# Designs tried in a protein design run: peptides against a protein of PDB entry 6B4E. Part 163

Target 1, 295 residues: chain A of PDB entry 6B4E
Amino acid sequence: TNFDKISKMFWHYKDKIAQIKQDIVLPIKKADVNVRNLLSRHKRKINPKFGQLTNSNQQLFKIQNELTQLINDTKGDSLAYHWILNFIAKAVVHQAETEVRVKPESALPLGKLTLYLLVQFPELQELFMARLVKKCPFVIGFTCEIDTEKGRQNMGWKRNNENKWEDNTSYDERMGGILSLFAIITRLQLPQEFITTTSHPFPIALSWHILARICNTPLNLITNTHFVILGSWWDAAAVQFLQAYGNQASKLLILIGEELTSRMAEKKYVGAARLRILLEAWQNNNMESFPEMSP

## One batch from the design tools (peptide; made by RFdiffusion4, then SolubleMPNN)

Design b2_p26_3_s3 (from b2_p26_3, 11 letters changed)
Fold by OpenDDE base, seed 2:
Structure b2_p26_3_s3 (fold): chain B 295 residues (1-295), chain A 26 residues (1-26)
Amino acid sequence: as target 1 above (295 residues)
Amino acid sequence: MSFLEKYIAELEKEVEEWAKELEERL
């Protein structure tokens, strides 16, 4: 694992966030009133769509079509188009932070929707990755110390209006929610209409990198959050990961489930205990996946 | 090709190398 490369990617997307603000978000505030009104209306229509997802593929397809139409309506203005995509990127991540954190299985319909949009609107890919890295750097296997203010900020910790850090449980759950979504996206197959024409924009190899990079992370930087997000990843993608990489996948699962947890046993992390339970379930041929969506 | 696409292409090549490294650890 080349940590310099990981850091370079991390800072690239931090810079991308700043660029998005400068080149997309701020300019729209000064745009023509008609454009601003259009975007305001579209924002109001788009925002509730993510919460309308269910375990139904029919509902998913409906929402996909509605969002596609709403996004296409903005293509006549490049700035408006990119603004809407950036809004969607933010909204999807926010949905992961709020809904997926409390209902992990909701990552499946959200992930399917997101993957569809990423393929249908390729410009969303960089915007979405930038938002993911900002909110949950674990998605690229980035880790730094959190004993400093800057370190906590880099790792996506939030402060409230009183400048107080969020509690550990809240942080862990948010990171777990975001990573669940990301994991789902990486293990999903492309929609049938795209399989022959497009490559997967966030392939299962990205899950490999998350696991490998965490396994290679210095132990002094490993926290309960690492185990929480690994558990979230496991629930979301372990079955499909094993299908994709076979014996090599098994080795990685053993590394995170057995070796990494054992090395950190003295810390008595709750997340690590859960991960060991998941490992044991797998060893007993009881590995579970999220239920498939209904037709 | 976007930055992300380039990165993903590189990562896919690294999977095989990482798999070999894992064999040495287990």
Scores: peptide ipSAE 0.407, ipTM 0.886, DockQ to the pose 0.843
Fold by OpenDDE base, seed 3:
Structure b2_p26_3_s3 (fold): chain B 295 residues (1-295), chain A 26 residues (1-26)
Amino acid sequence: as target 1 above (295 residues)
Amino acid sequence: MSFLEKYIAELEKEVEEWAKELEERL
């Protein structure tokens, strides 16, 4: 594992977030009143859509169409278009932090919607990845120390209004929610209309990178959160990961489920215990996936 | 190509290399 490369990517997206603020968010505040009004209306219409997702494909398609129309309405102004996509990127990640956190299976409809939008609107890809890396660096297998304020900030820890860090459980759950969404996206097939015309923007290889990079992370940097997000990933994507990479996938699952957990056994991480249970379930031919969506 | 596209293209080629590295640890 090339840690320099991982760090380079991490900081690239940190810079991208700063760029988005300078080039998209701030300029809109100074834009023509008509543009601002348009975006305000669209924001109000778009934001509820993510919460309207269910386990129904019919509902998903409805929302896809509605969002497509709303986004297309902004294409006449490049700045407005990028602003609305950035808003969507933020909204999707927020949905993962809130809904997927408490209901992991909700990652499936959210992931399907997100993947559709990523393909339909390619400019969303960089905006979305930047937001993901900012909120959950685990999506690219980045890890740093969290014994410093800067380290915690880099790893996506939040502070409240009293400048107090969020509790470990809240952080773990948020990271798990975001990672679940990301994992789902990486293992989904492209919608039928795009299979022949477009490559997958966030392919299953990105899941491989997460696992491999975590396995190669210095043990002194491994925390309970690492095991929590691995468990979240497992529930979301392990079945499809095995289908994609076969024996190589199996080896990597054993590395995270057996070797990594064993190396960290002295820490008695709850997340590690859960991951061991998932490994054992797999070994007993009882690996589960999220239920498929209804028609 | 975007940064992401370049990144993905490079890393997809590294999967097999990483697999070999991990095998040596088992």
Scores: peptide ipSAE 0.396, ipTM 0.879, DockQ to the pose 0.757
Fold by OpenDDE base, seed 5:
Structure b2_p26_3_s3 (fold): chain B 295 residues (1-295), chain A 26 residues (1-26)
Amino acid sequence: as target 1 above (295 residues)
Amino acid sequence: MSFLEKYIAELEKEVEEWAKELEERL
């Protein structure tokens, strides 16, 4: 694992967020009133759609079509188009932080929707990844110290209105929610209509990188959160990961589930205990995946 | 390199080799 490469990627996306603000968000505030009104209307129509997702593929397809139309309406203005995509990127991540956090299986419909949008609108990919890295650096296997304010901010910790850090449980759950979504996206197959025309924008190899990079992270930087997000990843993608990489996947799952947890045993992390339970379940041929969506 | 780093490095190589083998079969 090249830590310099990971760091470069992290800061690349931090810079991208700043660029998005300067080049997309701020300019729209000065745009023509008609454009602003259009985007305001679209925002109001788009935002509820993420909460309308269910375990139904029919409902998913409906929402996909509705969003596609709404996004296409903005293509005549490049700035408006990028603004709406950035809004969607933010909204998807927010949905992961709020809904997937409390209902991990909701990552599946959200992930399917997101993957569809990422393929249908390629410009969303960089916007979405930037938002993901900002909110949950674990998606690229980035870790830094959290003993400083800057370190905590870099790792996606939030402060409330009283300038108090969020509690550890809240942080862990949010990170788990975002990581669940990302994991799902990496393990989903492209929709049939895209299989022959495009490659998967966030392939299963990115899951490999997350696991590998966490395994290579200095032990003094490993926290309960690392194990929580690994557990979230496991629930979301372990079955498909094993299908993708076979014996190589097995080796990596053993590394995170057995070796990494053992090395950190003295910390008695709750997340580590859960991950070990997941490993044991797998060893007993009881590995579970999220249920498939209904027609 | 830590023990884990060495192990991961080996795994990464194996994954690459696996991927090459798969490509050759296709």
Scores: peptide ipSAE 0.117, ipTM 0.717, DockQ to the pose 0.054
Fold by OpenDDE base, seed 1:
Structure b2_p26_3_s3 (fold): chain B 295 residues (1-295), chain A 26 residues (1-26)
Amino acid sequence: as target 1 above (295 residues)
Amino acid sequence: MSFLEKYIAELEKEVEEWAKELEERL
């Protein structure tokens, strides 16, 4: 694992976030009142759509169509278009932090919607990845120390209004929620209408990268969070990952489930214990995936 | 190619290399 490459990617997306603020978010505040009004109306219509997702494909298709129309209404103004896509990127990640963290299976409809939007609106891809990396650097396998303020910030830790860090459980759950969404996106097939015309924007190889990079992370940087997000990934994508890479996938699952947990056994991480349970379930031919959505 | 597209292209090569390393490690 080339840690320089990981760092380069991490800082690229950190810079991208700064660029988005400068080039998209701030300029809209000074835009024509008609543009601002349009975006305010669209924001109000778009925001609740992510919470309206269910385990129904019919409902998914409805929401896809509604969002497509709302986004298309902004294409006449490039700045407005990019602003609404950035808003969507933020909203999707926020949904992962709030809903998916408490109901992991909700990642499936959210992931399907997100993948559709990423293909339908390619400009969303960089905006979404930037938001993901900012909120959950684990999506690219980035890890740094969290014994410093800057380290915690880089790893996506939040402070409340009293400048107090969030508790470990809250952080773990948020990271797990975001990673679940990302994992789902990487393992989903493209919608039928796109399968012959475009490549998958976030392919299953990105899941491989997460696991491999965590396996190569210095042990002194491994925390309970690493095991929590690996468990979240496992629930979301392990079945499909095995289907994609076969024996090589099995080896990597053994590395994270057995080898990494064994190396860190002295820490008695709760996340590691859960990951071992998932490994054992797999070894007993009881690996489960999220339920498929209804028609 | 976007930055992401370049990243994915490099990643695909890295997966192949890592798969070879895994054979030696396990």
Scores: peptide ipSAE 0.394, ipTM 0.877, DockQ to the pose 0.751

Design b2_p26_3_s4 (from b2_p26_3, 10 letters changed)
Fold by OpenDDE base, seed 1:
Structure b2_p26_3_s4 (fold): chain B 295 residues (1-295), chain A 26 residues (1-26)
Amino acid sequence: as target 1 above (295 residues)
Amino acid sequence: MTFLEKYIAELEKEVEEFSEELEKKL
């Protein structure tokens, strides 16, 4: 693992977030009143749709079509178009932090919707990745120390209005929710209409990198959160990961489930205990995946 | 190519390299 490469990617997307603020978010505040009104209306229509997702493909397709139309309505103004995509990127990640956090299986419809939008609107890809890396650096296998304020900020820790850090459980669950969504996206097949014309923008290889990079992370930087997000990833993508990489996937699953947990046994991390349970379930031919969506 | 596209283009090579390392360890 090249840690310089990981760091470069992390800081690239941190810079991208700053750029988005300067080039997209702030300029819209000074845009024509008609543009601002358009975006306000669209924001109000778009935001509820993520919460309207169910385990129904029919409902998914409906929402896909509605969002497509709403986004297309902004294409007449490049700034408006990029603003609405950035809004969507933020909204999707927020949904992962809230809904997926408490109901991991909801990552499947959300992931399908997100993947559709990423393909349909390619400009969303950089905006979405930037938001993911900012909120959950684990998506690219980045880890730093969290014994400093800057370290915690880099790792996506939040402070409340009283400047108090969120509790460990809240952080772990948020990271797990975001990682679940990311994992789902990486293991989904492209929608039928895109399979022959487009490459997958967030392929399963991204999941490989998460696991490999965590395995190579210095042990002094490994926390309970690492095991929590690995467990979230496992539930979301382990079955499909094994299908994609076969024996090599098995080796990585053993590394995270057995070796990494064993190396950190003295810490008695709850997340590590759960990951061992997942490993044991797999060894007993009882690896589970999220239920498929209904027609 | 975007930064992401460049990253994706290099992924398969990195997967293969790490896969080879895994063969030596396990």
Scores: peptide ipSAE 0.382, ipTM 0.869, DockQ to the pose 0.911
Fold by OpenDDE base, seed 3:
Structure b2_p26_3_s4 (fold): chain B 295 residues (1-295), chain A 26 residues (1-26)
Amino acid sequence: as target 1 above (295 residues)
Amino acid sequence: MTFLEKYIAELEKEVEEFSEELEKKL
């Protein structure tokens, strides 16, 4: 694992966030009133749609179509188009932080919707990845120390209005929610209409990188959160990961489930205990995946 | 191509490299 490369990627997307603010968010505030009004209306229509997702594919397709129309309405103005995509990127991650956090299986419909949008609107890809890395650096296998304020900020920790850091459980759950969504996206097949024309923008290999990079992370940087997000990833993608990489996938699952947990046993991390349970379930031929969506 | 696209293009190589490392450890 090349940690310099990981760091380069991390800081690239940190810079991208700054660029988005400078080039997209701030300019819209000074845009023509008609453009601002258009975007305000679209924002109001788009925002509730992510919460309207269910375990129904029919509902998913309806929402996909509605969002497609709303986004297409902005294409006449490049700035407006990029602004609405950036808004969507934020909204999707927010949904992961709030809904997927408490209901991991909701990652499936959200992931399907997100993947559709990423393919339908390629400009969303960089915007979405930047938001993911900012909120949950684990999506690229980045880890740094959290003994400093800057370190915590880099790892996506939030402060409240009293300048107090969020509690460990809240952080773990948020990271787990975001990673669940990311994991789902990486293991989903492209929608049928795109299979022959487009490559997967966030392929299963990204899941490989998460696992591999965490396995190679210095042990002194490994926290309970690492095990929590690995558990979240496992629930979301382990079955499909095994299907994709076979024996090599098995080796990685053993490495995180057995070797990494064993090396950190002295810490008695709750997340590690859960991951061992998942490993044992797999060893007993009881690996579970999220249920498929209804028609 | 975007930074992400470049990253994705290099993924398979990194998968292979780590796979080789795993074979040495296990």
Scores: peptide ipSAE 0.400, ipTM 0.878, DockQ to the pose 0.914; fails the geometry check
Fold by OpenDDE base, seed 5:
Structure b2_p26_3_s4 (fold): chain B 295 residues (1-295), chain A 26 residues (1-26)
Amino acid sequence: as target 1 above (295 residues)
Amino acid sequence: MTFLEKYIAELEKEVEEFSEELEKKL
């Protein structure tokens, strides 16, 4: 694992966020009133769609079509188009932080929707990854110390209006929610309509990188959050990961489930205990995946 | 090719390399 590469990627996306603000978000405030009104209307229509997802594929397809139309309405203006995609990127991550956090299985419909949008609108990919890295650096296997204010900020910790850091449980759950979504996206198959024309924009190899990079992370930087997000990843993608990489996948699962948890046993992390339970369930041929969506 | 696309392209190679390393260690 090359940590310099990871850091480079992290800071690339931090810069990308700044660039998005400068080149997309701020300029639109000075755009033509008709464009601003259009985007305001579209924002109001788009925002509730993510909360309308259910375990129904029919509902998913309906929402996909509605969002596609709304996004297409902005394509005539490049700035408006990028603005609406950036809004969507933020909204999807927010949905992961709020709903997936409390209901991990909701990552499946959200992930399917997101994957569809990422393929249908390729410009969303960089915007979405930038937002993911900002909110949850674990998606690229980045970690740093959190004993400093800057370190906590880099790792996506939030402060409330009173400048108080969020509690550890809240942070862990938010990171778990975001990573669940990311994991789902990486393990989903492309919709049939795209399989022959497009490569998967966020392939299962990204899940490999998360696991491998965490396994190689200095132990002094490993926290309960690492185990929580690994557990979230496991629930979301372990079955499909094993299908994709076979014996090599098994080795990585053993490394995170047994070796990493054993090395950190003295810390008595709750997340590590859960990950061990998941490992044991797998060893007993009881690995579970999220249920498939209904027609 | 976007930064992300380049990253993904390199990932497949890194997966193979890491896989080979795992085979040597385990």
Scores: peptide ipSAE 0.382, ipTM 0.865, DockQ to the pose 0.913
Fold by OpenDDE base, seed 2:
Structure b2_p26_3_s4 (fold): chain B 295 residues (1-295), chain A 26 residues (1-26)
Amino acid sequence: as target 1 above (295 residues)
Amino acid sequence: MTFLEKYIAELEKEVEEFSEELEKKL
């Protein structure tokens, strides 16, 4: 693992967030009132749709079509178009932080919707990745120390209005929610209409990056959160990961589930204990995946 | 080198190849 490359990627997307603010978000505030009004209306229509997802493909397709139309309505103005995509990127990640956090299986419909949008609107890809990396650096396998304020900020820790850090459980769950969404996206097949014309923008190989990079992370930087997000990833993608890479996937799963947990046993991390349970379930031929969506 | 690096070296080569391709795309 080349940590310099990982760091470069991390800071690239941190810079991208700053760029988005300067080049997209702030300029819209000074845009024509008609453009601002249009975007305000669209924002109000778009925002609730992510919460309207169910375990129904019919509902998914409805929402896909509605969002597609709403986004297309902005294409006449490049700045407006990019603004609405950035809004969507933020909204999707927010949904992961809130809904997926408490109901991991909701990552499946959200992931399907997101993947559709990422393919349908390619400009969303960098906006979404930037937001993901900012909120959850684990998506690219980035880890730094959290003993400093800067380190915690880099790893996506939040402070409340009283300048108090969020509690460990809140952070862990939030990271787990975001990573569940990311994992789902990486293991989903492209919608049928795109399979022959488009390559997957966030392929299953990105799951390799997460696992491999965590395996190569210095042990002194490994926290309970690492095991929590690995467990979240496991629930979301382990079955499909094994299907995709076979024996090589098995090796990585053993490394994280057995070797990494064993090496960190002295810490008695709750997340590690859960990951061990997942490993044991797999060893007993009881690996589970999220339920498929209804027609 | 971490304790796992030696064990995943073979896998990492494959991952690195994909990573390089993806980094160009992303």
Scores: peptide ipSAE 0.094, ipTM 0.661, DockQ to the pose 0.097

Design b2_p26_4_s1 (from b2_p26_4, 14 letters changed)
Fold by OpenDDE base, seed 1:
Structure b2_p26_4_s1 (fold): chain B 295 residues (1-295), chain A 26 residues (1-26)
Amino acid sequence: as target 1 above (295 residues)
Amino acid sequence: DEELEKKLKELEEEFKKMLEEEKKKE
């Protein structure tokens, strides 16, 4: 694991967020009234779509088509197009922070929708990844100390209106929700219409990197959150991960489930205890995955 | 942890080889 490379990647996306604000968000505020009105209307139509997802593929396809049309309406203006994609990126991550947080299985329809949009609109990929890394740097296996304000900010901690940090439980749950979404995306197959023409933008190998990088993280930086997000990843992708990489996947799951938890046993992390339970379930041939969506 | 690092390094090397072999078969 090259931590310098990971750090460079992290800061690349941090810079991208700043660039998005400067080159996309702020300029739209100065755009002509027609463009602003168009985007306002589209924003209002797009925003509720993510909450309309169910465990139905039929409903998913409906929403995919509706969003595709709404996004295509903006392609005549490059700035408007990028603005709407950035809005979608933010909305998807927000949905993970709120809905997936409390209902992890909702990551599946959300992930399918997101993957479709990422392939249909390639410009969304960098916007989405930048937002993911900003909110949950665990998606690229980045970890830093949280003893400083800057460290906490880098790791995606939020402050409320009273300038108080969110509680540990809230942070853990949000990170788990976001990571669940990303894990789902990495283990999903491309829609049939894209399999022969496009490569997967965030393939299952990215899940490998998440696990490996966490395993190689200095132990003094490992927190309960690391185990929480590993558990979230496990629920979301462990079955498919084993299918993809076989024996190598098994070895890595043992490293996180047994070896890493054992080394941190003195901390008595609740997240680590849950991960042990997941490991034991797997060892007893009872590994579960999210239910498949209905037709 | 040196032991964990060693195990991970070995696993990553094996993984890399596996990916290379799969590409040769495609």
Scores: peptide ipSAE 0.267, ipTM 0.795, DockQ to the pose 0.720
Fold by OpenDDE base, seed 4:
Structure b2_p26_4_s1 (fold): chain B 295 residues (1-295), chain A 26 residues (1-26)
Amino acid sequence: as target 1 above (295 residues)
Amino acid sequence: DEELEKKLKELEEEFKKMLEEEKKKE
């Protein structure tokens, strides 16, 4: 594992966030009133759609079409187009922080929608990844110390208005929700209409990198959150990961489920205990996946 | 997949090395 590469990637996306603010978000505030009104209307129409997802493919396709149309309406103005995509990126991640956090299986329809949009609108990819990395660096396997304010900020910890850090449970759940979404995206197949025309923007190999990089993370930097997000990933993608990589996947799952948890046993992390349970379930041929969506 | 196998081997080796280094620090 090349940690320098990971760090460079992390800071690349941090810089991208700053760039987005400077080049997209702030300029729109000074844009023509007609453009601002258009975007305001579109924002209002787009926002509720992510919450309207169900376990129905029919509903998914409906929402995909509606969002596609709304986004296409902005293509006449490059700045407006990028603004709406950035908004969508933020909204998707927010949905992961709120809904997927409490209902992990909701990552499936959200992930399908997101993957569709990522392929349909390639410019969304960089915007989305930047937002993901900012909010949950675990998606690229980045970890730093959290004993400093800057370290916590880099790892996506939030402070309230009183400058108090969020509680550990809240942080763990948010990270788990975001990671669940990303994990789902990595294990989904491209929509049929895109399979022959484009490559997967965030393929299953990225899940490999997450697991591998966490396994190679210095133990003094491993926290309960690492195990929580591994558990979230497991629920979201372990079955498909095994299908993709076979024996190699099995070995890696054993590394995280058995070896990593064993090395951290003294910490008595709740997340690690859960991961052990997931490992045991797998060993007993009872590995579960999210249910497939209905027609 | 030979490439994946190689990567996994490297991963395992790196993981082992990490554990050894941590033990030395304790």
Scores: peptide ipSAE 0.132, ipTM 0.675, DockQ to the pose 0.037
Fold by OpenDDE base, seed 2:
Structure b2_p26_4_s1 (fold): chain B 295 residues (1-295), chain A 26 residues (1-26)
Amino acid sequence: as target 1 above (295 residues)
Amino acid sequence: DEELEKKLKELEEEFKKMLEEEKKKE
């Protein structure tokens, strides 16, 4: 694990967020009134679509088609197109922070929708990843100290209007929700129409990197959140991860489930305890995955 | 943790090897 590389990647996406604001968000505020009106209408139509997802593939396809049409309507103006994609990126991550947080299995339809959009609209990929890394650096296995204000900010901690940090539970749950979504995306197969022509934008190897980088993280930087997000990842992708990498996957799961938790036993992290339970379930041939979507 | 680091390093090397072997089959 090259931590310098990870740090560079982290800051790359932080810079990307700043660039998006400067080059996309701010310019639209000064754009032609017709463009602004178009985007306002589209925003209103797009936003509720994510909440309309169910465990139905039929419903998923409907929403995919609707969003595709709405996005295509903006392609005549490059700035408008990028703006709407950035909006979608933000909306998807927000959905992970809210809905997936409380209903992890909802990551599956959301992930399928997101993956479809990422492939259909490649320009969404950098916008989405930048938003993910900003909100949840764990998606690239980045960790820094949180003893400083800057450290907490870098790790995606939020402050309220009174400048008070969010509570640990809220942070853990948000990170878990976001990571669940990303984990799902990494383990999903491309839609049939793209399999022969397109490579997976966020393949299962990225899950490997998450786990490996966490295992290599200095122990003094490991927190309960690390174990929470590992548990979230486990629920979302462990079965498919094992299918993909076999014995190598197994060894890595043992490292996070047994070795890492053992080394942190003195901390008595709740997240670590849950991860131990997941490990034991697997050892007893009772590893569970999210239910497949209905037709 | 040096032991954990060692184990992970070994695993990563094995993983890389596995990926290379799979590429050769394609």
Scores: peptide ipSAE 0.284, ipTM 0.802, DockQ to the pose 0.708
Fold by OpenDDE base, seed 5:
Structure b2_p26_4_s1 (fold): chain B 295 residues (1-295), chain A 26 residues (1-26)
Amino acid sequence: as target 1 above (295 residues)
Amino acid sequence: DEELEKKLKELEEEFKKMLEEEKKKE
């Protein structure tokens, strides 16, 4: 694990966020009134779509089509197009922070929708990753100390209007929600229409990197959150991960489930305890995955 | 933890080999 590379990647996306603000968000405020009106209308139509997802593939396809049309309407103006994609990136991550946080299995329909959009609109990929890394650096296996204000900010901690940090539980749940979404995306197959023409933008190998990088993180930087997001990942992708990499996957799951938890046993992290339960379930041939969506 | 790092390094090397083998099959 090259931590310098991970850090560079982290800061790349932090810079990307700043660039997005300067080159996309701010310029639109000065754009033609017709463009602004178009985007305002589209934003209002797009935003509720993510909350309309259910466990139904039929509903998913409907929403995919609707969003595709709405996004395509903006392609005549590059700035408008990128603005809409950035809005979508933010909205998807927000949905993970709110809905997936409380209902992890909702990551599946959201992940399917997101993957479709990422493939259909490749320019969304960098915008989405930048937003993910900003909100949840764990998606690239980045970790820093959180004993400083800057460290907490880098790791995606939020402050309320009174400048108070969010509760540990709230942070853990948000990170878990976002990581669940990303994990789902990495383990999903491309839609049938893209399988032969496009490579997966965020393949299952990225899940490998998350796990491996966390395992190699200095132990003094490992927190309960690390185990929480590992548990979230496990629920979202462990079955498919094992299918993809077989024996190698098994070894890595043992490293996170047994070895890493053992190293941190003195901390008595709740997240670590849950991860051990997941490991034990697997050892007893009772590994569970999210239920498949209905037709 | 040096032991954990060693185990992970070994696993990563194995994983790399696996990926290379998959590429050969394509």
Scores: peptide ipSAE 0.277, ipTM 0.799, DockQ to the pose 0.723

